# Peptides against a protein of PDB entry 5H65, part 21

Target 1, 294 residues: chain A of PDB entry 5H65
Amino acid sequence: QYLERTPLCAILKQKAPQQYRIRAKLRSYKPRRLFQSVKLHCPKCHLLQEVPHEGDLDIIFQDGATKTPDVKLQNTSLYDSKIWTTKNQKGRKVAVHFVKNNGILPLSNECLLLIEGGTLSEICKLSNKFNSVIPVRSGHEDLELLDLSAPFLIQGTIHHYGCKQCSSLRSIQNLNSLVDKTSWIPSSVAEALGIVPLQYVFVMTFTLDDGTGVLEAYLMDSDKFFQIPASEVLMDDDLQKSVDMIMDMFCPPGIKIDAYPWLECFIKSYNVTNGTDNQICYQIFDTTVAEDVI

## One batch from the design tools (peptide)

Design b1_p14_1_s2 (made by RFdiffusion4, then SolubleMPNN; from b1_p14_1, 5 letters changed)
Fold by OpenDDE base, seed 1:
Structure b1_p14_1_s2 (fold): chain B 294 residues (1-294), chain A 14 residues (1-14)
Amino acid sequence: as target 1 above (294 residues)
Amino acid sequence: MTWFRQRAPPYNPF
């Protein structure tokens, strides 16, 4: 059945849930600072959380670096270990464990590093040279993931996070379950370690106006709306500029709304119950920025 | 000009 355009004034009078095709102008959006729109979403418990700031990560890694690597956990069948003592920082011990594939050390571009006692800066430097880096700590019988407040996997500039609520962490030796120890697919690593991976998403509120009414619609999207992955935008200036340009086109600063472009999109209504109050909310779905804009 | 485009056909799912 074809879904015709519905004016906002009509939508505002209807019960939820329903789906609509609308034509409206973007009066405004939140957050205005677009980097703040990027969140981490758990696909299992649906919790939204902030992407950790660099300063927060520094603290976590500094705390981890206060612990000395356990000599008993070095040089296993899974990995070869090297330990360095820093010349500065009171002789901090850093252990790097190079994960082997069938007993052989792979090339740097295929190699997973487990790092114990490393700083964020050191980890980032390593992630630019090797395939993947996992921050770890010495457990009782095996290496363990350092902390789910930090990335469980770093690949280049991409940080992969796990849900603290939904994950049941397993020891590093569970990486042995991976047949291919060269590609290090984030989802496979997560599964092996008992991690529920978080997804980067854009979270925004659009104020839509078609001249008959005004409503706020929620946007939660990972890569389809902007055709830009939320997982990469925080670390890529060009992608950030692209998102900024798109939003400036939809909601140009210093111009009256009468001159704003008309936008066609899908919205769905849904009920939210807060105590005794039932509220109808709206969400944008199955919508993408026009290709002639990108 | 329309800047948003529908990715799915405008069919009523209900």
Scores: peptide ipSAE 0.006, ipTM 0.395, DockQ to the pose 0.026
Fold by OpenDDE base, seed 2:
Structure b1_p14_1_s2 (fold): chain B 294 residues (1-294), chain A 14 residues (1-14)
Amino acid sequence: as target 1 above (294 residues)
Amino acid sequence: MTWFRQRAPPYNPF
């Protein structure tokens, strides 16, 4: 059987959990500043956290840069190491470890770099030239991931983060377990290093109105709803504009709701317990923006 | 005009 359209007034009277097909207008949405909608979600513990801003990362990398690379951990079977001493910045030492594939240094576009003591700027520059960059530090017996508050893997402009709660970090030598040391798939790297990768998601609240009722529906989606990856939107002006345009089309500023487009989507209801209070909440699912909007 | 599209067939899952 197909889900028939259900008016919001009827939905609001029903118990959860249920799934509905609705036709409604987007009266409003939160956050209005769409960049704030991008969060990091743990698929294991379901924690939502903010995407670290550059300032936070700068601090982390600056702190990491205060530690001198351990000479004993250089030039292993896994990687070749090069150390630079900055002329400025009190002689900061930066170690870059070039991960080898079967003992051979790969081309830059296939090469993973492990970096000790690098600044955010330096790391970003390297990530644009090499396949991947992992910020690391000298551990007792091996290189270790620098900090899960920073990206565990940087590929171009994309920062891959791990869940602090769910991850059980393993040393860098565990990258040896990867058969393919050229593609550096984030999930594979994460698995090797004992990291539970976080997923970029759009987190929004839609106020939906069909004339019979009003309800708030939660949106949590990585790339399907907008057909735009949440992982890329923060670093791409065009994608940002696209999201803005989409939302402006759904909820045009300065126009009366009567002129808003009708939106058809799926929502599911679910129960949330806040102490003694039981509340029915709603979430958008299995819905994507129509192509005519893009 | 509808601006959202269903990604899955609107079958009753129950």
Scores: peptide ipSAE 0.006, ipTM 0.393, DockQ to the pose 0.026
Fold by OpenDDE base, seed 4:
Structure b1_p14_1_s2 (fold): chain B 294 residues (1-294), chain A 14 residues (1-14)
Amino acid sequence: as target 1 above (294 residues)
Amino acid sequence: MTWFRQRAPPYNPF
């Protein structure tokens, strides 16, 4: 059986949970600054958190840089180490560990770097030249992940984060368990290091209006709705512009809602309990922006 | 003009 279009006024009178097909205009959306819609979601504990700001990352890396790399942890069977002393910043020492594949150093495009004492800027520069970068610190007997408040893995412009609550960190030597030490698949790296990877998601609230009623619908989506990966949009101005353009088409600024385009989508209702109050909420699902919009 | 499209067929899941 096909789901027929249901007017919002009818939906608002029904109990949850249910699924609906609707045709409505996007009266408004939140957040207006779309980059703020990008969040990190844990698939295990389902917590949402903000993507760390560059300033926050700088602090974390600066703190990490106050610790001198342990000479005893350099040049293992897993990696070859090189130490640089910065000319400035009171002679900060940066250790870069080049992870080997079967005792051989891979090409840069296949090589994973472990970095101690690097700044965000330095790490980003390295991630543009090498396959992957993991910020690390010297532990007691092995290198360890620097901090889950920072990316556990950086590949190009993509920062991979782990859940602090769900992760049980293991030492860097556990990367030895990886059969393929050239592709550095984020999930495999995460698994080896005991990390539950967080997922980038767009989190938005849409105010939908079909002329019969108005409701707010929640959007949580990683890459399907906009056909743009949430994981890439924060680091790509063109993708951000694309999202902005899409939203401007749906909800054009300075124009009356009567001129807004009609949108067809699926929404599902669900119950949320806040203490003694039961509220029906709505979420957009199985919906994508039309190809002609992108 | 419709800018949103259904990602899946609009079948009744119930």
Scores: peptide ipSAE 0.006, ipTM 0.386, DockQ to the pose 0.026
Fold by OpenDDE base, seed 3:
Structure b1_p14_1_s2 (fold): chain B 294 residues (1-294), chain A 14 residues (1-14)
Amino acid sequence: as target 1 above (294 residues)
Amino acid sequence: MTWFRQRAPPYNPF
């Protein structure tokens, strides 16, 4: 069964929850700075988090670098270790552990690195050369993930984060459970380490206007709406331009709304209770930008 | 002109 098109004025009079098909113009959207729309979402507890800024990551990695790698944790069946001392006054120790596949070191493009004492810059350089990088620290009996406030896995330019609330961290040796130690699928790594991975999502508010009424609807989507992964957009100028172009088409600056394109989408209503206040909210779902725009 | 492509709603969209 197909949903009939419902005017916004009718929707605004109805109780939640319900689903609707609408045809409306995008009067405005928030945030206007699209990079601010990218958030981290936990699929388990549904918390939304900001993507950490480089400055915050620098602090975390600098703090980690104050700790000396434990010699007793070097060179296990899982990994071969190399340690460097920086030639500065502080003599920072950096340990890199190269994870082996069946006792053999893989090629760089298939190799996972565990790094102790690395800076963000150093880690990023390594992630561009090797398949994956995990920031770690020396625990009592094994290497441990450095901090869930930092990425648990870095692959190229993509940072993978875990939920602090939902994760129950396990030691690095649990990577032994992975059959394939070449692809390093983020979900598999997360599972092995007891991490609930966070998902990059676009979080936006659309002000929709069909001439009968005005309605604010939330968009929370990872890759379907724009057909662009939220996980990649922050580090890819071309993808950013694409999103900008799409939004400019929907809501062209300096143009009157009468000339805006008509958009058809699905929205669902739901009840939100904030203290004593009950309000109906709306969310866009199962909607994608038309293919002729992409 | 329509800019959005609609999909069939899931059984339970909530």
Scores: peptide ipSAE 0.007, ipTM 0.416, DockQ to the pose 0.029

Design b1_p14_1_s3 (made by RFdiffusion4, then SolubleMPNN; from b1_p14_1, 5 letters changed)
Fold by OpenDDE base, seed 1:
Structure b1_p14_1_s3 (fold): chain B 294 residues (1-294), chain A 14 residues (1-14)
Amino acid sequence: as target 1 above (294 residues)
Amino acid sequence: MSWFRQRAPPYNPF
């Protein structure tokens, strides 16, 4: 049976959980700075995390760069190693390990690099030239992932992060389990290294008003609502502008709510227990921005 | 015009 439209005043009187179709105006939304809506979500433990800022990554890579690459871990069957000593920065040692496919170095557009002692800037430059980059460090017997606070995999401008709580890291040699060492699919890399990959999501609160009532609905979505991947929006100005445009259309600044467009969407109610208090919350689901407005 | 559109019409589970 198809869900009929339910006024917000009626919804607010109902027990959870339930699903509703509503027609309402977007009175307001949070966060107002839309880049702050992008979070990292663990599909396993459901923890939400902030996307690390560039400054945070700089610190992590600087710390990593204080450790010298272990000569014993260079030039294995899995990778060929090159080491550079920087002219500046107290002679920092940088090791780049080029992962081989069946003993042969692939083309740059298919090659995975493992980097020790690299700065964020250097890593980003490499990721723009090569297929993939993994920040690593010398372990006792093998190379290891540098830190899950940093991306475990960088491809172009996309940073792939892993969950510290849910991951059980394995050494770099576990990449040998990958039959195809040219595509470097993030999920496959994560699996090989014992990483639970985090998912980029938009996290927002919408204040919805239909004239009969007002409620706040939670939005958590990766790519369906805006039809824009949360994983790409932070690094793409055009995508950011698109999201801004969409939100300005729904909630135009300087205009009274009476002139706001009517929006049809689905919301579900659910119970949240905070101590002794039971609260009904709402979440937007199975809703997308209309294609004719994008 | 509604700017939000349903992806799929959910059925009433009740």
Scores: peptide ipSAE 0.007, ipTM 0.387, DockQ to the pose 0.026
Fold by OpenDDE base, seed 3:
Structure b1_p14_1_s3 (fold): chain B 294 residues (1-294), chain A 14 residues (1-14)
Amino acid sequence: as target 1 above (294 residues)
Amino acid sequence: MSWFRQRAPPYNPF
């Protein structure tokens, strides 16, 4: 963009909406605990949601595990079913449905599993061995997604979530519409099942200071700013360290702001009405951490 | 959403 650099003191006097190029220091940022910056964003209704914690998922899967798989829904043209009874006092029934490609079971690294009655731990173990796992339950006439409060799709360590507000769930047999039943692209799975997939995003507030003024700017970004996917950072220690290092570089702890690096970025202003309050807010956009920092 | 429109702030981003 061909925007001239504008000092913060000038920006703070202008009406919204406008776009600016700025050069400033990162005085501070929130949240300081970076894992709290990772949220789920709906691209359709724009709601922000917290990433569910393991404890919440445990409850959902425990509840699902109390339901017995329906025998009439086993072994369809779409999938082959295996059922186990746990050797505990309650005799929990676990059904795993192996989705077929053109009537043939694919290799484990290409196979989608539909699981009924599995615990979070069991599901995670399976997702590390097989390509994909979908938690499901027995519906009246077909298998159904278990709960949109849980992942609709798990691939390795990545949990894919759907928007409850925007999704209109369809039965599992709609996976038949997928031509490729080996790659299990999350967006394709979501589309087949009537799910609006949520996007992992970093949500942060940056306090920017250029010596002429101080401005708070909102950051909502999935992978561009840090050049690190928000979808992967929660489960990857190395990526977490990288983000920490970047933020420590921009906002070094224990030293004065005079020693902080100068950062160039783009911000846009916009009007926000919250009840009777009308204010101008700022958002960082089209900004990436320099490659030499990574 | 277009940033040219009046926007609601995200509810408790932290």
Scores: peptide ipSAE 0.008, ipTM 0.465, DockQ to the pose 0.040
Fold by OpenDDE base, seed 4:
Structure b1_p14_1_s3 (fold): chain B 294 residues (1-294), chain A 14 residues (1-14)
Amino acid sequence: as target 1 above (294 residues)
Amino acid sequence: MSWFRQRAPPYNPF
């Protein structure tokens, strides 16, 4: 059975769960600062969390940098190690471990770095030159991931995070299980290290108005709605501008709603129980911004 | 002009 277009006034009277096709105007949306819409979502426990700010990461890395790399954990079969002592900051020691592929050091564009004692700035500089960077610390018998509050993997400008609740961390030597030590696929790295990777998602609330009624619909999407990956938006000003432009087109500032474009989309209703109160909520699904907007 | 496009056939799963 095909979904016919249903007016919002009719939808608001129906029980959940149901799916609808609607045609409505975007009266408003939240958050207005679109970069704030980007969250981290766990596919396992479904927890939503904020993307850590640079200031938070700085603190984590500074704390990690107070610990001296263990000499016993350097130069293993998995990696070759180099240590630098900073001229400033009381002689902070930074260890960089270059992961080998079958005993051979890969080219920089294929190489994974494990870094101990690095600052956010230093790590970011390295991630721009090497394929991947993992912040680590010296454990008792092996290197370990530094902290799941920080990225477990950095590739270029993309930070990959893991779920603290769902992950059961394993030591760095488990990277040996990876057959290909050049591509460093985030999911494979996560699996090897016992990490449940978090997914970047746009989280927004759309106020939709078709003239018959008004409802709020929730949007949670990683890359399909805007045709822009949520994982890249925070680090790319052009992508942010693109999203801003799209939203300004749907909900132009300073213009009356009568002049707003009509939007066709799918929404699904679902029940949310808060104590004794049962509330019907709505979520946008299977909807993509038209190509002529991008 | 529709600014949103459906990604899947609009069938009722219920």
Scores: peptide ipSAE 0.007, ipTM 0.390, DockQ to the pose 0.026
Fold by OpenDDE base, seed 2:
Structure b1_p14_1_s3 (fold): chain B 294 residues (1-294), chain A 14 residues (1-14)
Amino acid sequence: as target 1 above (294 residues)
Amino acid sequence: MSWFRQRAPPYNPF
């Protein structure tokens, strides 16, 4: 879609909703601490959530570890179970269930683990070795997901979260519906378990200035704007540096705005109701950082 | 498109 460039002063006078192509300088942005820009977004209810901190996860897993795995739920057609008792930590019992593919245990790099009673550290260690890890607990008749406040799926360093509001959890045996029990695609796992997966997104506010006007535009993007996945940036120092460099290029510290680069982007206007007050807000869309910048 | 619907402001993430 071709949109003519519109000056900000003209946009600011228009009613929403509309789409615009603009050319402006990035006067400032929030948050300045870019790691804080990474959030979890529900595609269904559009709720934004913070990415849980390790400390919060530790608590959840510690609480889960207080519960003893149910012997009746071990060694099903879906998985083989192994339980051990820790020497320390008051004899904590940990159960690991190895999900089978058509009755056969897959290789570690294709294997999904269901873990009961594991600590965050233990789970992370396992996720580095095996394809996938799902924290679970013993339910009444089947294994169940431990808690949607924790990842429903861990793959390497990536934590996949689900929306508490939109998910209707199903028991672990529903993984049987998956034809491919080797790749463990997060969306497929989520669907099988009745989870609405949350999406990692960059959430930022850009103050844009084209010399005719100034407006704030909201950025919510998963991977297109920076060409960096929001899901990976928190765990990758190089990606973090890249984002920092990009933002420093757009909004160089210690330099006058006159020397800032001109940026072309698309923005959408939309109406927001705050009580009795209606205001027009703007969001960046269909915009990618130019390759010449990266 | 759901985008063009009036929405309540998102929570302040900052």
Scores: peptide ipSAE 0.009, ipTM 0.458, DockQ to the pose 0.040

Design b1_p14_1_s4 (made by RFdiffusion4, then SolubleMPNN; from b1_p14_1, 4 letters changed)
Fold by OpenDDE base, seed 3:
Structure b1_p14_1_s4 (fold): chain B 294 residues (1-294), chain A 14 residues (1-14)
Amino acid sequence: as target 1 above (294 residues)
Amino acid sequence: MSWFRQRAPPYDPF
């Protein structure tokens, strides 16, 4: 279980798959703009997706806002509904459904809202006041999730996304299967609605140099490497600063590599076939930034 | 100096 340190020059000569312990310097990394490293990963089909930008979400919610909430789907045993008509020329209808726990409305900080016709701005405001928000639309017989291209669940500043490929959406009434309708655990909500939740991950390429050789290693990690959740970093300036500081420490700008710190980590090799091209790739695994750096 | 701390690898890392 204990791996001896292997120089990069030796690793580069070996066949895959294998696992190695290495000691190297971080010559460079990509992407340099760290916010671009944050992706969405499906644990089932392993697809990587970009985190949607506000502009993309605006379009989705604007389209949703053109649809009128169905009156017959309001005020069920699961939720109480309130309807607003905007005072603009178009008179947009907005429906907010307050999910009840055992027939009783919970406190705002524990309440799940289902929203029809809301803009991104309105949804974000609500998510800051209430525990959770799900963008929905009126289906034929029940409320349905609005669009998997948008978050299926918003909690504060955290957007939870689902995999389009792996999800088989169920109607909103399936939230009745949840015993606790106050905590709204994302995984439980996803399960109830037939959603395979996507995971936020840092996706980076590290160029490692130990003086004997140079090797590019792939990093895909949610929260262990930096000990910072990828799900939170995009909306938290302090966490962003922390990641920046860590990377600046490992790969100081404007300084020669000779002065870079030595890093010890695990990497694994694996074969990748792209058409007729067969190459060996490397991935960092089971490695964490030292605690004294955090 | 080592800035990375290694964890025990899984039984099958692949």
Scores: peptide ipSAE 0.016, ipTM 0.426, DockQ to the pose 0.029
Fold by OpenDDE base, seed 4:
Structure b1_p14_1_s4 (fold): chain B 294 residues (1-294), chain A 14 residues (1-14)
Amino acid sequence: as target 1 above (294 residues)
Amino acid sequence: MSWFRQRAPPYDPF
């Protein structure tokens, strides 16, 4: 059975769950500041959380930098270690561990760095030069991930986060289980370290109006709706501008809704129970911005 | 003109 186009007034009268094909105008959307729509989602426990701000990361890394790297954990079969002492900040010790592939140091563009005692700025500089960076700390018997409140893996400008609820962290030596120590696929790194990786998602609320009715539809999408990865938007001004442009096209500021474009999309209804109250909610699914908009 | 495109066949899964 094919889904026929259903007017919003009819949808609003039906029970959930159901799927609908609609044609409507985007009356409004939230958040208006689109970078605020980017969240982290756990695929296992489904928790949504904010992407940490730079200020939050600074605090975490500053705290980590107060601890001196353990000399006993340097220069293992897995990595070669270099120590730097800063000229300022009371001689802060920074350890960089270069992960080896079968005992050989890879090229910088393939090398994973484990950084101990680094600041956010230093880590970012390293991530721009090397393939991957993991913030770590000295544990009792091995290096360990610094903090799941910070990225467990940084690749270029992309920060990979793990779920605090679902992860059971393992020591850095578990990276030995990776056959290929040059590509550093985030999911493989996460698996080796016992991390459930979080997914970047756009989280938005669309107010849709077809002239017969108005409903709010939830959007949660990682890269399909805008054809832009949520994981890259926060660190790329051009991508942000692209998303802004798309939304301005759908909901142009200063223009009456009568002139807004018609949008065709799929929405699904579902029940949400808050105590004794049962509410029907709607979510956009299997919908992509048209190519001529991008 | 539709600015959104469906990615899946518009069939009822229920």
Scores: peptide ipSAE 0.010, ipTM 0.395, DockQ to the pose 0.026
Fold by OpenDDE base, seed 1:
Structure b1_p14_1_s4 (fold): chain B 294 residues (1-294), chain A 14 residues (1-14)
Amino acid sequence: as target 1 above (294 residues)
Amino acid sequence: MSWFRQRAPPYDPF
């Protein structure tokens, strides 16, 4: 897209909504601890949520582990079930249900596991060995998703979350609607189970300065700005370092702003109403860090 | 989400 470069002082005098191309320096950004920028966003209701911490998940799975698997729900046409009784923890029952493809158990790298009564550590270990893991519980007539506060799907180190507000959960047997029971695409699983999947996003505030004016611009982006998926950054130290490096390049610590690099980006203005006060806000859009600086 | 609609960033998104 083509837009003429507009100085910030001119932008600050204009009504919203409008789109602008700007050339500015990144005076500062928030949050300074970049891992805090990663949030979960609902594409339907647009709520932002925090990514659950490991401790939060531990609590959820511990609570789930207090419930015993229902024998009546084991070994269906959809899955084969295995039950373990832990030697410790008062003989906790753990059920793992191996989802079949056309009545046949797939290879481990293609197999979906449904787990009830498992701890976070056990689930994570399984997700590293098998294709996919869904935490479940015994419902009245079928297995059900354990809790939308926990991942509805775990694949390797990636946790997939669903929106509590927008989801209308369906029982696990709805996975039968999936013709191919080997790939386990998160969106397909979500659709089958009535889940609105949340999207990992970077949420940041950039203070931009072009010498004529200063404005704050909001950044909400999943994978385009940094060319790094927000869904992977929390679990990958190298990706975290890359993001840190990029931000240090734009806003080098201990250096005066006069020496900061000039950045070209697109921003859009929009109106926000807070009670009786109308405010114009700005958001970065359609902007990517140049490949030659990465 | 249309950027033309009124939106409000979180008061404290961090």
Scores: peptide ipSAE 0.012, ipTM 0.495, DockQ to the pose 0.044
Fold by OpenDDE base, seed 2:
Structure b1_p14_1_s4 (fold): chain B 294 residues (1-294), chain A 14 residues (1-14)
Amino acid sequence: as target 1 above (294 residues)
Amino acid sequence: MSWFRQRAPPYDPF
């Protein structure tokens, strides 16, 4: 797509929706604390949510751990179950269900674990070893996902979340519909369980200035803008540093804006209604940080 | 076109 460069002053006078190519400097951005830019986005209802903090997850898993695993739901054709009682913590019962592939237990690195009664720490340890873990609880007739406020799938350090509003949860036995019970692709797991997966996104506001005008542009992007996955940045110090460096390059602290680099990007305008007020907003799209910058 | 839908959050996300 070819768009002619349009000055911001001209854009600010036009009706939405439209697409523009611009050349501008990044005067400022929000949030300054870049870790706060990482959100969860529903592709269906477009709701933005905060990434749950460890403390919140601890509470959820602690609550789940108060429930005793149902013996009737152990050792099905889908999974083999192991139960143990903690020495401490009032004899908490923990159940780990090892999902089988065609009746055979896969290797640890390919095996999906269903865990009920586990703490966050225990779940994280297991996810690091087995790669894939689903927190579950005993339902009436089947195992069920523990809570959509917690990850529906944990793979290594990555937590996969589902949209509470858009999901219609199905029981764990629906994992039987998956032909491949070794790779545990998050989208496939989500589909089987009736989950609309949330997407990690960077959410930022850029104040752009080209000398003719100033406008704020909204950035919502998963992995293309920074060429860094939003899903991984929270758990990777090097990726965090990279994002910081990129933003410092665009908007260097302590120097005058005249020395800021010129950035070319695409923005689209759209209408937003706030009560009785209509305003035009702008969003960055189809834009990637140039390799020369990284 | 769906991509022209309102994308601004209904509240300040920060």
Scores: peptide ipSAE 0.009, ipTM 0.459, DockQ to the pose 0.045

